# Ledger of designs, part 129: peptides against a protein of PDB entry 4LZF

Target 1, 155 residues: chain A of PDB entry 4LZF
Amino acid sequence: GGRLVVFPNGTRKELSADGQTVKVMFFNGDVKHTMPDQRVIYYYAEAQTTHITYPDGMEVLQFPNNQTEKHFPDGRKEITFPDQTVKTLHPDGREESVLTDGTIIQLNPDGSKVIQFNTGQREIHTADFKRREYPDGTVKTVYSDGRQETQYPTG

## One batch from the design tools (peptide; made by RFdiffusion4, then SolubleMPNN)

Design b2_p24_7_s1 (from b2_p24_7 with P1G N10P T20V P22A)
Fold by OpenDDE base, seed 4:
Structure b2_p24_7_s1 (fold): chain B 155 residues (1-155), chain A 24 residues (1-24)
Amino acid sequence: as target 1 above (155 residues)
Amino acid sequence: GPEPPAEEPPPPPPAPTPYVPADL
């Protein structure tokens, strides 16, 4: 059978019969599960947050507001917000947001922004211009100096 | 052998990344 150890401080440690699972119930209400696959599941009682750590360095955070964050070993973060927007933070400083409507917003390290609309339109924001690309091949550019250019599709 | 001393609770988790609405 399993073993339960109760410590004087009120912390409890439960060991499975096979020794592969360890559950620590801390006196503050926090819970730590060490699983056979070596993942560690922390439940923080005050924060109501679940934090899973994997042997490869992957981390998963589940917040009480239904936000989920994945922290990859390479430093990438993937955040699923409560509204189901998925934001990826890349190690190079690039950020990508995928909206529920299929719109993709990319923020580049140089400060440029690219929006891929669900309509197939694309908008590029740089220090020098805003450019709108249309599915028909029309491209409209508004430069920072107020100059405008329209490129029409080659018929 | 005797059971080791009780562990202390881990440090608090990181705070959620704030939601910033995308500027379209």
Scores: peptide ipSAE 0.221, ipTM 0.784, DockQ to the pose 0.882
Fold by OpenDDE base, seed 1:
Structure b2_p24_7_s1 (fold): chain B 155 residues (1-155), chain A 24 residues (1-24)
Amino acid sequence: as target 1 above (155 residues)
Amino acid sequence: GPEPPAEEPPPPPPAPTPYVPADL
């Protein structure tokens, strides 16, 4: 059978019969599970947050607002917001947001931005211009000085 | 053997990353 240890401070430690699962129930309501696969599941009672740590260094945070964050060993973070937008933060400072409609927004470390619309249009923002690319090959550029240029597809 | 001392509760979790709407 399993074993239960009750500490004087009110913390309880439950060991499974096979010894592969350990559950620590802290006096503050927090819970720590160590699983057979060596993942550790923390439940923070006050914050209602679940934090899973994996042996490879992967971390998963689950917040009460339905936000989920994955922290990868390489330093990348993937955030699924409550609205199901997925934002990836790369170690190089690049950010990518994927909207539920399929729009992709990339923010580059140099401050440039690229929007890939679900319509197939693309918009590029730099310090010098904003450029809209259309599926037909038309390109419209608005320069920072206010000049505008339209390039038509060579038919 | 005797059980080790009781573990302390973990520190508070990280705060969730704020959602900043992307400018389209």
Scores: peptide ipSAE 0.228, ipTM 0.788, DockQ to the pose 0.875
Fold by OpenDDE base, seed 3:
Structure b2_p24_7_s1 (fold): chain B 155 residues (1-155), chain A 24 residues (1-24)
Amino acid sequence: as target 1 above (155 residues)
Amino acid sequence: GPEPPAEEPPPPPPAPTPYVPADL
C-alpha cells in the first residue's frame, strides 16, 4: 500500500504504492505533486497559482485570473491573456499577438510594426512610413515627410 | 532509516505578466 508521513510541523507526505507519485501537502496549504513523468505540479495556496515544471525545462503558470503562461527552455514565452489573446515573446525581442478574430500584430525589435488583418490586408509601420497592402495588390504608402504614394496592381 | 526532516515550501511564484490589450 501507499505510505503517509506526517511531520511535526504539519507537513504531510503521501507516497503511492508504486512509489511513482509523491504528494506533499505543506503546512501553509501549498501542494506539490511529483508525477511518474517527472513533472512537478506545485499549487500555491495564497496566490491560487499552479506552477508546472517539466524535466525538459518547460514551465507552465496558471493564474486565478484565467491567464496562462508557458515559459519555453529557449527563452520564448507564450501568454494567453484572460481575453484569449495569445502573445508570444521571442528571445530576440520580437512580439507577436494573435487576436481572437485572427488578426496578427507583430512588434519587431527595430520598432517596426506589422498588422495582418483577418481581411487579408496588411499594414506596415516603420519610422519612415505607414504602408497598407490590399489583397488586390494595391499598396498605399504615407511617408514621414507627408508624401503619399499609391501603387496599383500590374495587369 | 528514519524519514528526513520535512522540506520547506519554496518561495512564492512570479507575478503574472501584466495584462496589456493588443493595440491595432
Scores: peptide ipSAE 0.230, ipTM 0.795, DockQ to the pose 0.889
Fold by OpenDDE base, seed 2:
Structure b2_p24_7_s1 (fold): chain B 155 residues (1-155), chain A 24 residues (1-24)
Amino acid sequence: as target 1 above (155 residues)
Amino acid sequence: GPEPPAEEPPPPPPAPTPYVPADL
């Protein structure tokens, strides 16, 4: 059978019979599981948050509001918000949000923004213009000076 | 041998990344 160790501070440690799983139940209600694959699952009782740490440096946070965050070893973060929007934060400062309707919003480090609509339309925002690209090849540009340009598809 | 000292709880977890509504 497994082994149970009870410490004077109230912390309990359970060792599996095979020695591959360790469960620590802290006196504050937190729980730590060390798994055979060396991932560590930590449950914070007060915050109701689960934190999984993988041997490769991947981290997964699960929050009580149904938000999930993946922290990649390269510094990238992938956040699934409660509304199921998925936001990726890149180490270079680029951000990408994928909405539930399939719309993709990219925020670039230079301050430009690109929206790929689920309709196939694309919108590009820069300091100099806002441009809308349509599936038929029409391109509408509104420049910061108020000038407008429409490029029509050549048949 | 004697059991090692009990582990202490780690620091509190990170806070959730704030939700910022998508600006379309």
Scores: peptide ipSAE 0.220, ipTM 0.782, DockQ to the pose 0.894

Design b2_p24_7_s2 (from b2_p24_7 with P1G N10P A15P T20V D23E)
Fold by OpenDDE base, seed 4:
Structure b2_p24_7_s2 (fold): chain B 155 residues (1-155), chain A 24 residues (1-24)
Amino acid sequence: as target 1 above (155 residues)
Amino acid sequence: GPEPPAEEPPPPPPPPTPYVPPEL
């Protein structure tokens, strides 16, 4: 049989019969589960937020607005927003957003931006130009000085 | 041995990261 410990502050600790699962019910309504796989599942009652910590240092936050955030051990963060847009924050400062329509937006630390459209077109934004790449190999560049260049595919 | 004192709950989590729609 399991064991239940009730502390004077109202916190309760329940141990499974095998001792591999521990459930702590805090006096504030929070709940902490330590699982056999050593993951810790913490539920914040007031915030209605679930926080999972894995042995490798991965963390997963689940918010009541249906947002999910993954914090990787390497410092990368992956945020799934309520609209199902996925944003990845890289340790180098690069940001990538994947839209539900398949569009990918990359923001680089140098301030450049790359958009991979769901049409197969790609757009590159720099301080000096905007460039549109087409699936047929055509490339159109508009420079900051107003110059325009079209590069045709080598057919 | 006797059970250690009850742990206290951690501070509340940070709020979710605000969503700013990316500009196309």
Scores: peptide ipSAE 0.244, ipTM 0.799, DockQ to the pose 0.888
Fold by OpenDDE base, seed 5:
Structure b2_p24_7_s2 (fold): chain B 155 residues (1-155), chain A 24 residues (1-24)
Amino acid sequence: as target 1 above (155 residues)
Amino acid sequence: GPEPPAEEPPPPPPPPTPYVPPEL
């Protein structure tokens, strides 16, 4: 059968009969499960937060507000916000947000911003201009000095 | 031998990353 160890501080440790699963119930209400695959599932009782750690270094945080954060071994982070927007933080400093309507917003380390609209339009923001690219090949640029340029598709 | 001492709880988890709505 399984084993139960009760420590003087009130923490309890349950071992499965096969010894492959360990459950620690801390005196503060936190719970730690170590699974046969060496995945660790930790529940923080006060914060109502679940933290899963995988053997490869992957981590998943689940917050009570329905936010989920994935921390990849390569340093990338993927955040699913409560509104279901998905934000990816890349190790190179690039940030990408995917909205529920399919719009993609990219923030580049150089400060430039690219918006790929769900309509197929693209908008590029730099220090010098804002540029809108249309599916028909039309490109409209508004420069920081107020000059405007329209480039028409090559017929 | 006797069971090792009880594991202590880890520090509190990090707070959720604040959501700043993306500007279009």
Scores: peptide ipSAE 0.243, ipTM 0.798, DockQ to the pose 0.862
Fold by OpenDDE base, seed 1:
Structure b2_p24_7_s2 (fold): chain B 155 residues (1-155), chain A 24 residues (1-24)
Amino acid sequence: as target 1 above (155 residues)
Amino acid sequence: GPEPPAEEPPPPPPPPTPYVPPEL
């Protein structure tokens, strides 16, 4: 059968009969599960947060507000917000947000922004201009000096 | 043998990343 160890500080340790699952119930209400696949599942009682660590260095945080954060071994972070927007933070400083309507917003390390709308329109923001690209091939550019340019599709 | 000393609880997790709505 399983084994229960009760420590003087009130922490409890439960071992499965096979010894492959370990549950530590800390005196502060936190819980740590070590699974047979070497995943470690922390539950932080005060924060009501679940933190899963994987042997490969992946980490998953589940917050009480329904937000989930994945921390990849390469330093990338993927955040699923409560509204189901997914934001990816890349190690190079690039950020990408995918909205529930399919719109993709990219923030580049140079400060430029690219919006891919679900309509097929694309908008590019740089220090020098804002550019709107339309599915028909029309491109409208508004430069920082106030000049405007429209490029029509070559028909 | 005797069980090792009880583990201490881990430090609290980081707070969730604030949601800043992207500007379109």
Scores: peptide ipSAE 0.244, ipTM 0.796, DockQ to the pose 0.888
Fold by OpenDDE base, seed 2:
Structure b2_p24_7_s2 (fold): chain B 155 residues (1-155), chain A 24 residues (1-24)
Amino acid sequence: as target 1 above (155 residues)
Amino acid sequence: GPEPPAEEPPPPPPPPTPYVPPEL
């Protein structure tokens, strides 16, 4: 059968009958589960936050506001915000946001920005220009000096 | 054998990454 250990400080430790699951119920209300797959699930009672740590170094955080964060071993983070926007933070400083309407926004380490609209239009922002690319092949560029250029599709 | 001492509670979790809406 399972085993329950009650410590003098009020912390409780439950071991499953098979010995594969360990549950620690801390005196502060926090809970730690060690699972057969070696993942560790922390529940922080005050913060109402769930933190899962995997053997490969992956971490998953679930916050009470419905935000979920995946922290990858390589330093990448994938954040699902409460509004279901998904933001990826790359170790090189690149950021990508996928909006619920399918729009993708990329922020590059050099400060440039690329927006892939759900309409198929693409906008590129650099220090030197803003450029809009249209599905028909038209490209409009507004340069930082105020100059404008339109390139028409080659029929 | 005797049960080891009680584990201490883990440190507080990290705060959520602030939500900053992307600018279009």
Scores: peptide ipSAE 0.242, ipTM 0.794, DockQ to the pose 0.880

Design b2_p24_7_s3 (from b2_p24_7 with P1A N10P Y19F T20V)
Fold by OpenDDE base, seed 5:
Order: sequence, then C-alpha cells, then structure tokens
Structure b2_p24_7_s3 (fold): chain B 155 residues (1-155), chain A 24 residues (1-24)
Amino acid sequence: as target 1 above (155 residues)
Amino acid sequence: APEPPAEEPPPPPPAPTPFVPPDL
C-alpha cells in the first residue's frame, strides 16, 4: 500500500505503493509530483503556475494566463503567448516569432530583421536598407541614404 | 530509521516572459 507521511510543519508526503510516484503537498499549498519517468511537476499555488522539469534538462512552464514556455536543454526557449503567437529565442540571440496569421518575423543577432508575410511577400531590414520582395519577383529597396531601387522580374 | 526532515517548498517560479508585440 501507499504511505502518507505528515511532517510537523504541515507538509505531507504521499508515496505510491510501488514507490515510483511521490507527491509532496507543502504547507504553503504548493505541490510537487515526482513521476515514474523522473519528471518533476511543481505547482505553485500562489502563482497558479505549473513547472515541469525533465531529467534531460527540459523545462515547461504553464502560466495562469495560458502562456506556455519551453526551455530546451540547448538553451533555446519557445514561448507560446496567450494569443497563440509562438516566439523562439535561440542561444545565438536569434529570435523568431510566428504569428497566428502565418507571418514569420526573424530578428538576427546582427540587428537585421526578416519578415515573411502570409501573402508571400518578404521584407528585409538591415542597417543599410529596407527591401520588399514580392511574389511576382519584383524587389523594392529603400536605402538609408534615401535612394530607392526597383528590380523587375525578368519575364 | 527516523523519517528525514520535511522538504522545503521550491523557490517561486520565474515570471512569464512579457509579451512584446512584434514590430512589423
């Protein structure tokens, strides 16, 4: 059978009959589950936040506002915002946001930005220019000096 | 064997990353 231990501080520890699951109910209302797969699930009662830690170093945070954050062992973070926008933070400093309309926004460590619109248009921002690429192959560039260039598709 | 002392609750979780709308 399982075992329940009640500590003098009010914390309770429940052990499964097989010993593979441990539930700690802290005196502050927090709950810790250690699962057979060695993942640890923390529930923070005040913050209403769930924090799952995996043996490989993966972490998952679930916030009461429906935000979910995944912290990968490689240092990458994937954030799903309440609006279902997904932002990926890469260890190299690159950021990528995927909007619900299918627009992708990439921020590069060099400060350049690339937007892939759901219309198939792409916009590239650098220190020197902004460039818009159209699905027909037209490319419009506005340089930082105010010069504008349009390249037409070779039909 | 005497039961070990009670585990202490973990530190508070990190705050959620603020949503910054992408500048389009």
Scores: peptide ipSAE 0.191, ipTM 0.772, DockQ to the pose 0.879
Fold by OpenDDE base, seed 2:
Structure b2_p24_7_s3 (fold): chain B 155 residues (1-155), chain A 24 residues (1-24)
Amino acid sequence: as target 1 above (155 residues)
Amino acid sequence: APEPPAEEPPPPPPAPTPFVPPDL
């Protein structure tokens, strides 16, 4: 059978019969599970937040608002917002958002922005211009000086 | 053998990353 230890502060520690699972029930209502795969599942009772830590340094946060965050060992973060938008934060400062409609928004470290619309249109924002690329091969550019250019498909 | 002292709770979790609506 498992082993239960009750500490004077009210914290309880339960060991599985195989010794591979440890459950700590803290006096504040928090719960820590150490699993056979060495992942640690921590539940914060007040914050209603679940924090999973993996042996490789991966972390997963689950918030009560249905937000989920994955913190990768390389410093990348993947955030699934309550609206199901997925945002990836890269260590180089690049950000990518995938909207529920399939639109992808990329923010680059140089301040440029690329939008891939679900319609197949692409928009590129730089310091010098905004450019819209259409699926038919038409390209419209509006330069920061107010000049406009349209390139037509040659086909 | 006497059990070690009870583990203390870790510090509070980080707050959720704020949602910033993408500018289209």
Scores: peptide ipSAE 0.185, ipTM 0.767, DockQ to the pose 0.899
Fold by OpenDDE base, seed 4:
Structure b2_p24_7_s3 (fold): chain B 155 residues (1-155), chain A 24 residues (1-24)
Amino acid sequence: as target 1 above (155 residues)
Amino acid sequence: APEPPAEEPPPPPPAPTPFVPPDL
């Protein structure tokens, strides 16, 4: 059978019969589960937040607002917002947002921005220009000096 | 063997990353 230890501070520790699962119920209402796969599931009672840590250094945070954050061992973060927008923060400073309509927005460390629209159009923003690429191969560039260029598809 | 002292709760979790709508 399992074992229950009750500490003087009100914290309780439950050991499974096989000894592979440990449940700690803290006096503050927090709950920590250590699983056979060595993942640790921590529930913060006041914050209503679940924090899962994996032995490879992966972390998953689940917030009461339905936001989920994944913290990868390489320093990358993937945030699923309550609206189901997924934002990836790369360790190089690149940010990528995937909208629910399939639009992808990339922010580059140099301050450039790329939007891949769900229509197949792409827009590129740099310090020097804004460029719109169309599915037919038309490319429109508006330069910061006010110059405009249109490249037509070869067809 | 006597059980080790009860562990203390860890520090509070980080706050959620604020949602900043991407500018389209």
Scores: peptide ipSAE 0.181, ipTM 0.765, DockQ to the pose 0.922
Fold by OpenDDE base, seed 1:
Order: C-alpha cells, then structure tokens, then sequence
Structure b2_p24_7_s3 (fold): chain B 155 residues (1-155), chain A 24 residues (1-24)
C-alpha cells in the first residue's frame, strides 16, 4: 500500500505502493509530482500554473490562459500563445513567429525581417530596402532612398 | 528512520511572456 506522511506544517507526502511516484501536497495548495520517468510536475495553486521539468533539462510551463512555454536545453524558447501563434526565441537572438494562417515571420539578429506569407509571397525588410517576392518570380524592391525597382520573371 | 523535514514550496513561477503581435 502507499505511504502518507503528514508534516507539522500541513504539507503531505504520498508515496506510491511501488515507491516510484511521489506526491507532495504543500500547505499553500501547491502540488509536486515526481514521476517514475524522473519528470517533476509542479502545480502552483495561486498562479494556476503547471511547471514540468524533465531530466534532460527541458521545461514546460502551462499557464491558466492556455499559453504554453517550452524551454529547451539548448536555450531555445517556444511559446504557444492562447491564439495558437507559435513564437520561437533562438539563443542567437533570432525570433520566429508562425501564425495560424501559416504565415512565418522571422526577425534576425541583424534587425532584418523576413515574412513568408501563406500565399507564397515573401517580404524581406532590411535597413536599405523592403523587397517583395511574388510566386510568379516578380520581385519589387523599395529602397530606403525612395527608389523602386521591379524585376520581372525571365520567361 | 524519521522523515526529513517537509520541503518548502518554491517561489511563484514566472509570468507568461506577453504576446506582442507581429507587425506585418
């Protein structure tokens, strides 16, 4: 049978019959589960937030607004917002946002921005220009000095 | 053997990262 330990501060510790699962119920309402696979599931009662830590250093935060954040061992962070937009923060400072319509927005460490539209159009924003590439091979560039260039597909 | 002292709860979790709508 399982074992229950009740501490003087009101914290309770439950051990499974196999000894592989530990449940700590803190006096503040927080709950910590240590699983057989060594993941730790912590529930913060006041914040209504679940924090999962994995043995490999992966962390998952689940917020009451349905936002989920994954913290990878490589330092990458992936955020799934309540609207299901997924934002990835890379250790190099690159940011990528994937919208629900399939549009991908990349912010590069140099300050350049790339938008891949779901229509197959792509925009490239730099300090010097904005460029739009069309699926037909047409490329329109607007330079920071106000010049415009259109390159037509060779066909 | 007597059980060790009860663990204390950790500090509150970080707040969720704010959503900043991408400028399209």
Amino acid sequence: as target 1 above (155 residues)
Amino acid sequence: APEPPAEEPPPPPPAPTPFVPPDL
Scores: peptide ipSAE 0.193, ipTM 0.773, DockQ to the pose 0.932

Design b2_p24_7_s4 (from b2_p24_7 with P1G N10P T20V)
Fold by OpenDDE base, seed 2:
Structure b2_p24_7_s4 (fold): chain B 155 residues (1-155), chain A 24 residues (1-24)
Amino acid sequence: as target 1 above (155 residues)
Amino acid sequence: GPEPPAEEPPPPPPAPTPYVPPDL
């Protein structure tokens, strides 16, 4: 059978019979599970937050508001917000948001922004212009000086 | 042998990343 150790401070440690799972129930209500695959699952009772750490350095946070965050070993973060928007934060400073309607918003380190609409339209924002690309091949550009340009498809 | 001392609770978890609505 398993083994239970009860410490004077009220913390409890449960060892599985196979010795592969360890459960620590802290006196504050927090729980730590060490699993056979060496992942560690922390449950923070006050914050109602689950934090999973993997041996490769991957981390997964599950918040009580239904937000989930994946923290990759390379420094990338993938956040699923309560509204199911998925935001990826890249180590180079690039950010990508995928909306539930399929719209993709990219923020680049140079300050430019690219929006891929679910309609197939694409919008590019730079310091010099805002450009809209249409599925038919039409491109409309509004420059920062107020000049406007339209390129029509040749087909 | 005797059981080692009780483990201390881990530090508080990170706060959730604030949601900033995308600017379309």
Scores: peptide ipSAE 0.235, ipTM 0.786, DockQ to the pose 0.888
Fold by OpenDDE base, seed 5:
Structure b2_p24_7_s4 (fold): chain B 155 residues (1-155), chain A 24 residues (1-24)
Amino acid sequence: as target 1 above (155 residues)
Amino acid sequence: GPEPPAEEPPPPPPAPTPYVPPDL
Protein backbone atom coordinates (compact mmCIF):
# COMPACT_ATOMS: atom_id res chain seq x y z
CA GLY B 1 0.00 0.00 0.00
CA GLY B 2 0.89 3.66 -0.06
CA ARG B 3 2.62 5.45 2.77
CA LEU B 4 1.69 8.61 4.64
CA VAL B 5 4.27 10.50 6.61
CA VAL B 6 3.15 13.29 8.90
CA PHE B 7 5.91 15.60 10.00
CA PRO B 8 5.93 17.56 13.27
CA ASN B 9 5.58 20.86 11.39
CA GLY B 10 2.28 19.71 9.87
CA THR B 11 3.65 18.87 6.43
CA ARG B 12 2.33 15.61 5.05
CA LYS B 13 3.93 13.35 2.47
CA GLU B 14 1.95 10.73 0.62
CA LEU B 15 3.74 8.10 -1.41
CA SER B 16 1.91 5.87 -3.83
CA ALA B 17 2.20 2.13 -3.45
CA ASP B 18 4.38 1.95 -6.57
CA GLY B 19 6.53 4.84 -5.31
CA GLN B 20 6.03 6.74 -8.59
CA THR B 21 3.80 9.47 -7.21
CA VAL B 22 4.68 11.67 -4.29
CA LYS B 23 2.36 14.28 -2.86
CA VAL B 24 3.68 16.76 -0.36
CA MET B 25 1.11 18.88 1.41
CA PHE B 26 3.01 21.67 3.09
CA PHE B 27 1.96 23.26 6.34
CA ASN B 28 1.29 26.54 4.49
CA GLY B 29 -1.27 24.92 2.19
CA ASP B 30 1.06 24.52 -0.78
CA VAL B 31 1.03 21.18 -2.56
CA LYS B 32 3.77 19.47 -4.53
CA HIS B 33 3.09 16.50 -6.76
CA THR B 34 5.89 14.50 -8.30
CA MET B 35 4.39 12.44 -11.08
CA PRO B 36 5.51 9.18 -12.72
CA ASP B 37 6.60 11.18 -15.78
CA GLN B 38 8.89 13.17 -13.46
CA ARG B 39 7.00 16.42 -13.89
CA VAL B 40 6.58 18.37 -10.70
CA ILE B 41 3.33 20.19 -10.07
CA TYR B 42 3.42 22.94 -7.50
CA TYR B 43 0.26 24.52 -6.22
CA TYR B 44 0.85 27.75 -4.36
CA ALA B 45 -2.07 28.24 -2.02
CA GLU B 46 -1.66 31.95 -1.36
CA ALA B 47 -1.10 32.84 -5.02
CA GLN B 48 -3.58 30.21 -6.22
CA THR B 49 -1.03 29.45 -8.92
CA THR B 50 -0.11 26.12 -10.45
CA HIS B 51 3.46 25.69 -11.63
CA ILE B 52 4.40 22.61 -13.60
CA THR B 53 8.08 21.87 -14.15
CA TYR B 54 9.04 19.25 -16.69
CA PRO B 55 12.29 17.26 -16.77
CA ASP B 56 13.34 18.94 -20.02
CA GLY B 57 13.14 22.37 -18.38
CA MET B 58 9.71 23.30 -19.71
CA GLU B 59 7.62 25.23 -17.24
CA VAL B 60 3.90 25.97 -17.26
CA LEU B 61 2.32 28.55 -15.01
CA GLN B 62 -1.42 28.75 -14.54
CA PHE B 63 -2.62 31.86 -12.76
CA PRO B 64 -5.96 32.44 -11.02
CA ASN B 65 -6.86 35.15 -13.56
CA ASN B 66 -6.95 32.50 -16.32
CA GLN B 67 -3.52 33.50 -17.66
CA THR B 68 -1.24 30.66 -18.72
CA GLU B 69 2.47 31.02 -19.37
CA LYS B 70 4.73 28.46 -21.01
CA HIS B 71 8.44 28.92 -20.43
CA PHE B 72 10.36 26.85 -22.94
CA PRO B 73 13.87 25.52 -22.32
CA ASP B 74 15.19 27.67 -25.19
CA GLY B 75 14.08 30.82 -23.35
CA ARG B 76 10.94 31.38 -25.40
CA LYS B 77 7.80 32.31 -23.51
CA GLU B 78 4.26 31.82 -24.68
CA ILE B 79 1.65 33.74 -22.74
CA THR B 80 -2.06 33.18 -23.11
CA PHE B 81 -3.70 36.19 -21.54
CA PRO B 82 -7.14 36.11 -19.90
CA ASP B 83 -8.64 37.59 -23.09
CA GLN B 84 -7.09 34.66 -25.02
CA THR B 85 -4.51 36.81 -26.78
CA VAL B 86 -1.40 34.71 -27.27
CA LYS B 87 1.93 36.50 -26.97
CA THR B 88 5.20 34.80 -27.80
CA LEU B 89 8.43 36.30 -26.51
CA HIS B 90 11.48 35.02 -28.34
CA PRO B 91 14.98 34.93 -26.82
CA ASP B 92 16.25 37.29 -29.54
CA GLY B 93 13.75 39.94 -28.43
CA ARG B 94 11.17 39.30 -31.14
CA GLU B 95 7.60 39.41 -29.93
CA GLU B 96 4.51 38.05 -31.61
CA SER B 97 0.93 38.64 -30.53
CA VAL B 98 -1.97 36.71 -31.98
CA LEU B 99 -5.30 38.34 -31.27
CA THR B 100 -8.57 36.46 -31.01
CA ASP B 101 -9.74 38.07 -34.26
CA GLY B 102 -6.76 36.53 -36.08
CA THR B 103 -4.65 39.69 -36.25
CA ILE B 104 -0.95 39.00 -35.83
CA ILE B 105 1.46 41.63 -34.55
CA GLN B 106 5.19 41.08 -34.80
CA LEU B 107 7.72 43.28 -33.06
CA ASN B 108 11.26 42.78 -34.25
CA PRO B 109 14.46 43.44 -32.30
CA ASP B 110 15.39 46.20 -34.77
CA GLY B 111 12.23 48.07 -33.78
CA SER B 112 10.32 47.20 -36.93
CA LYS B 113 6.74 46.07 -36.64
CA VAL B 114 4.56 43.95 -38.88
CA ILE B 115 0.81 43.71 -38.54
CA GLN B 116 -1.10 41.08 -40.40
CA PHE B 117 -4.70 42.21 -40.16
CA ASN B 118 -7.58 39.79 -40.19
CA THR B 119 -8.76 41.60 -43.35
CA GLY B 120 -5.72 40.32 -45.23
CA GLN B 121 -4.04 43.72 -45.17
CA ARG B 122 -0.50 43.92 -43.89
CA GLU B 123 1.26 46.91 -42.41
CA ILE B 124 5.02 47.19 -42.05
CA HIS B 125 6.58 49.81 -39.82
CA THR B 126 10.27 50.62 -40.02
CA ALA B 127 12.42 53.57 -39.08
CA ASP B 128 12.23 54.71 -42.70
CA PHE B 129 8.62 54.06 -43.67
CA LYS B 130 5.17 52.74 -42.98
CA ARG B 131 3.87 50.44 -45.67
CA ARG B 132 0.36 49.13 -46.15
CA GLU B 133 -0.20 46.13 -48.37
CA TYR B 134 -3.71 45.42 -49.58
CA PRO B 135 -5.18 42.09 -50.69
CA ASP B 136 -5.57 43.39 -54.25
CA GLY B 137 -1.80 43.93 -54.48
CA THR B 138 -1.86 47.69 -53.92
CA VAL B 139 0.98 48.89 -51.74
CA LYS B 140 1.05 52.31 -50.11
CA THR B 141 4.25 53.56 -48.54
CA VAL B 142 4.68 56.66 -46.42
CA TYR B 143 8.33 57.49 -45.93
CA SER B 144 9.76 59.29 -42.93
CA ASP B 145 10.54 62.30 -45.12
CA GLY B 146 6.83 62.65 -45.90
CA ARG B 147 7.06 61.22 -49.41
CA GLN B 148 4.24 58.89 -50.36
CA GLU B 149 4.30 56.15 -52.94
CA THR B 150 1.50 53.97 -54.25
CA GLN B 151 2.27 50.84 -56.19
CA TYR B 152 -0.65 49.44 -58.11
CA PRO B 153 -1.12 45.77 -58.92
CA THR B 154 -0.12 44.75 -62.40
CA GLY B 155 -3.49 43.49 -63.52
CA GLY A 1 15.74 4.01 7.32
CA PRO A 2 14.14 6.94 9.08
CA GLU A 3 12.32 9.45 6.93
CA PRO A 4 14.36 12.60 6.35
CA PRO A 5 13.03 15.93 7.61
CA ALA A 6 10.21 17.52 5.69
CA GLU A 7 11.23 19.75 2.84
CA GLU A 8 10.31 23.40 3.03
CA PRO A 9 7.72 24.96 0.77
CA PRO A 10 9.14 26.28 -2.48
CA PRO A 11 9.54 30.01 -2.97
CA PRO A 12 6.53 31.87 -4.39
CA PRO A 13 5.95 31.57 -8.13
CA PRO A 14 6.73 34.33 -10.59
CA ALA A 15 4.09 36.99 -10.94
CA PRO A 16 1.99 36.96 -14.10
CA THR A 17 3.43 38.89 -17.00
CA PRO A 18 1.42 42.10 -17.21
CA TYR A 19 -0.95 42.35 -20.11
CA VAL A 20 -0.03 45.22 -22.37
CA PRO A 21 -2.56 45.67 -25.14
CA PRO A 22 -0.88 45.49 -28.50
CA ASP A 23 -0.60 48.72 -30.41
CA LEU A 24 -2.26 48.45 -33.87
Scores: peptide ipSAE 0.247, ipTM 0.799, DockQ to the pose 0.894
Fold by OpenDDE base, seed 4:
Structure b2_p24_7_s4 (fold): chain B 155 residues (1-155), chain A 24 residues (1-24)
Amino acid sequence: as target 1 above (155 residues)
Amino acid sequence: GPEPPAEEPPPPPPAPTPYVPPDL
C-alpha cells in the first residue's frame, strides 16, 4: 500500500504504493504532485493557479481567469487569453497574436507591424509607410511624407 | 531511514500576463 506521512507543521506527503507518484499537501493548502513521467503539477491554493513543470524545462501555467501560459525551454511564451486570443512572445522580441476570427498580428523587433486579416488582406506598418495588400494583388501604400502609391494587379 | 523534514511551499506563482488587445 501507499504511505502517508504527516509532518508537525501540518504538511502531508502521500506516496503511491509503487513509489512513482508523490503528493505533497502543504499546510497552506498548496498541492504538489510528482508524476511517474517526472512532471510536477503544483497547485497554488491562494492564487488558484496550476503550474506544471516538465523535465525538458517546459512550463504550463493555468490561471483562475481561464488564461493559460506555456513557457518553452527556448524562452518562447505562448499565452492563451480568456477570450481565446493566442499570443506568442518569441525570444527575438517578435510577438504574434492570433485572434479567434483568424486574424494574425505580428509585432517585429524593429517596431514594424504586420496584420494578416481573415479576409486575405494584409497590412504592413513601418516607420516609413503603411501598406495594404489586397487578395486581387492591389497594393496601396501611404508613406509617412503623405505620398500615396497604388500598385494594380497585372491582368 | 527517517523521513526528511517537510519541504516548504515555493514562492507564489507569477501573475498572469496582462491582456492588451491588439491594435488593428
Scores: peptide ipSAE 0.237, ipTM 0.789, DockQ to the pose 0.910
Fold by OpenDDE base, seed 1:
Structure b2_p24_7_s4 (fold): chain B 155 residues (1-155), chain A 24 residues (1-24)
Amino acid sequence: as target 1 above (155 residues)
Amino acid sequence: GPEPPAEEPPPPPPAPTPYVPPDL
């Protein structure tokens, strides 16, 4: 059978009969599960937040507002917001947001921005220009000096 | 053997990353 240890501070530790699962119920209401696969599931009672740590260094945070954050061992962070927008923060400083409509927004470390619209149009924003590329091959550029250029598809 | 001392709860979790709507 399982074993229950009750500590003087009110913390309780439950060991499964097979010895593969450990559940610690802290006096503050927090709960820690150590699983057979060595993942640790921690529930913060006051914050209503679940924190999962994996042996490979992966971490997952689940917040009460339905936001989920994944912290990858490579330093990448992936955030799924309550509206289901997914934002990835890369170690190089690049940020990518994927909207529910399929639009992708990329912020590059150099400050440039690329928007890939779900319509197939793409916008490129730099310090020098804003450029819109259309599926038909038309490209419109507005330069920072106010000049505008339209490049038409060949054909 | 005797059970080791009870663990203490860790500090509070990090706050969620704020959502800043992208500028389209």
Scores: peptide ipSAE 0.242, ipTM 0.791, DockQ to the pose 0.912

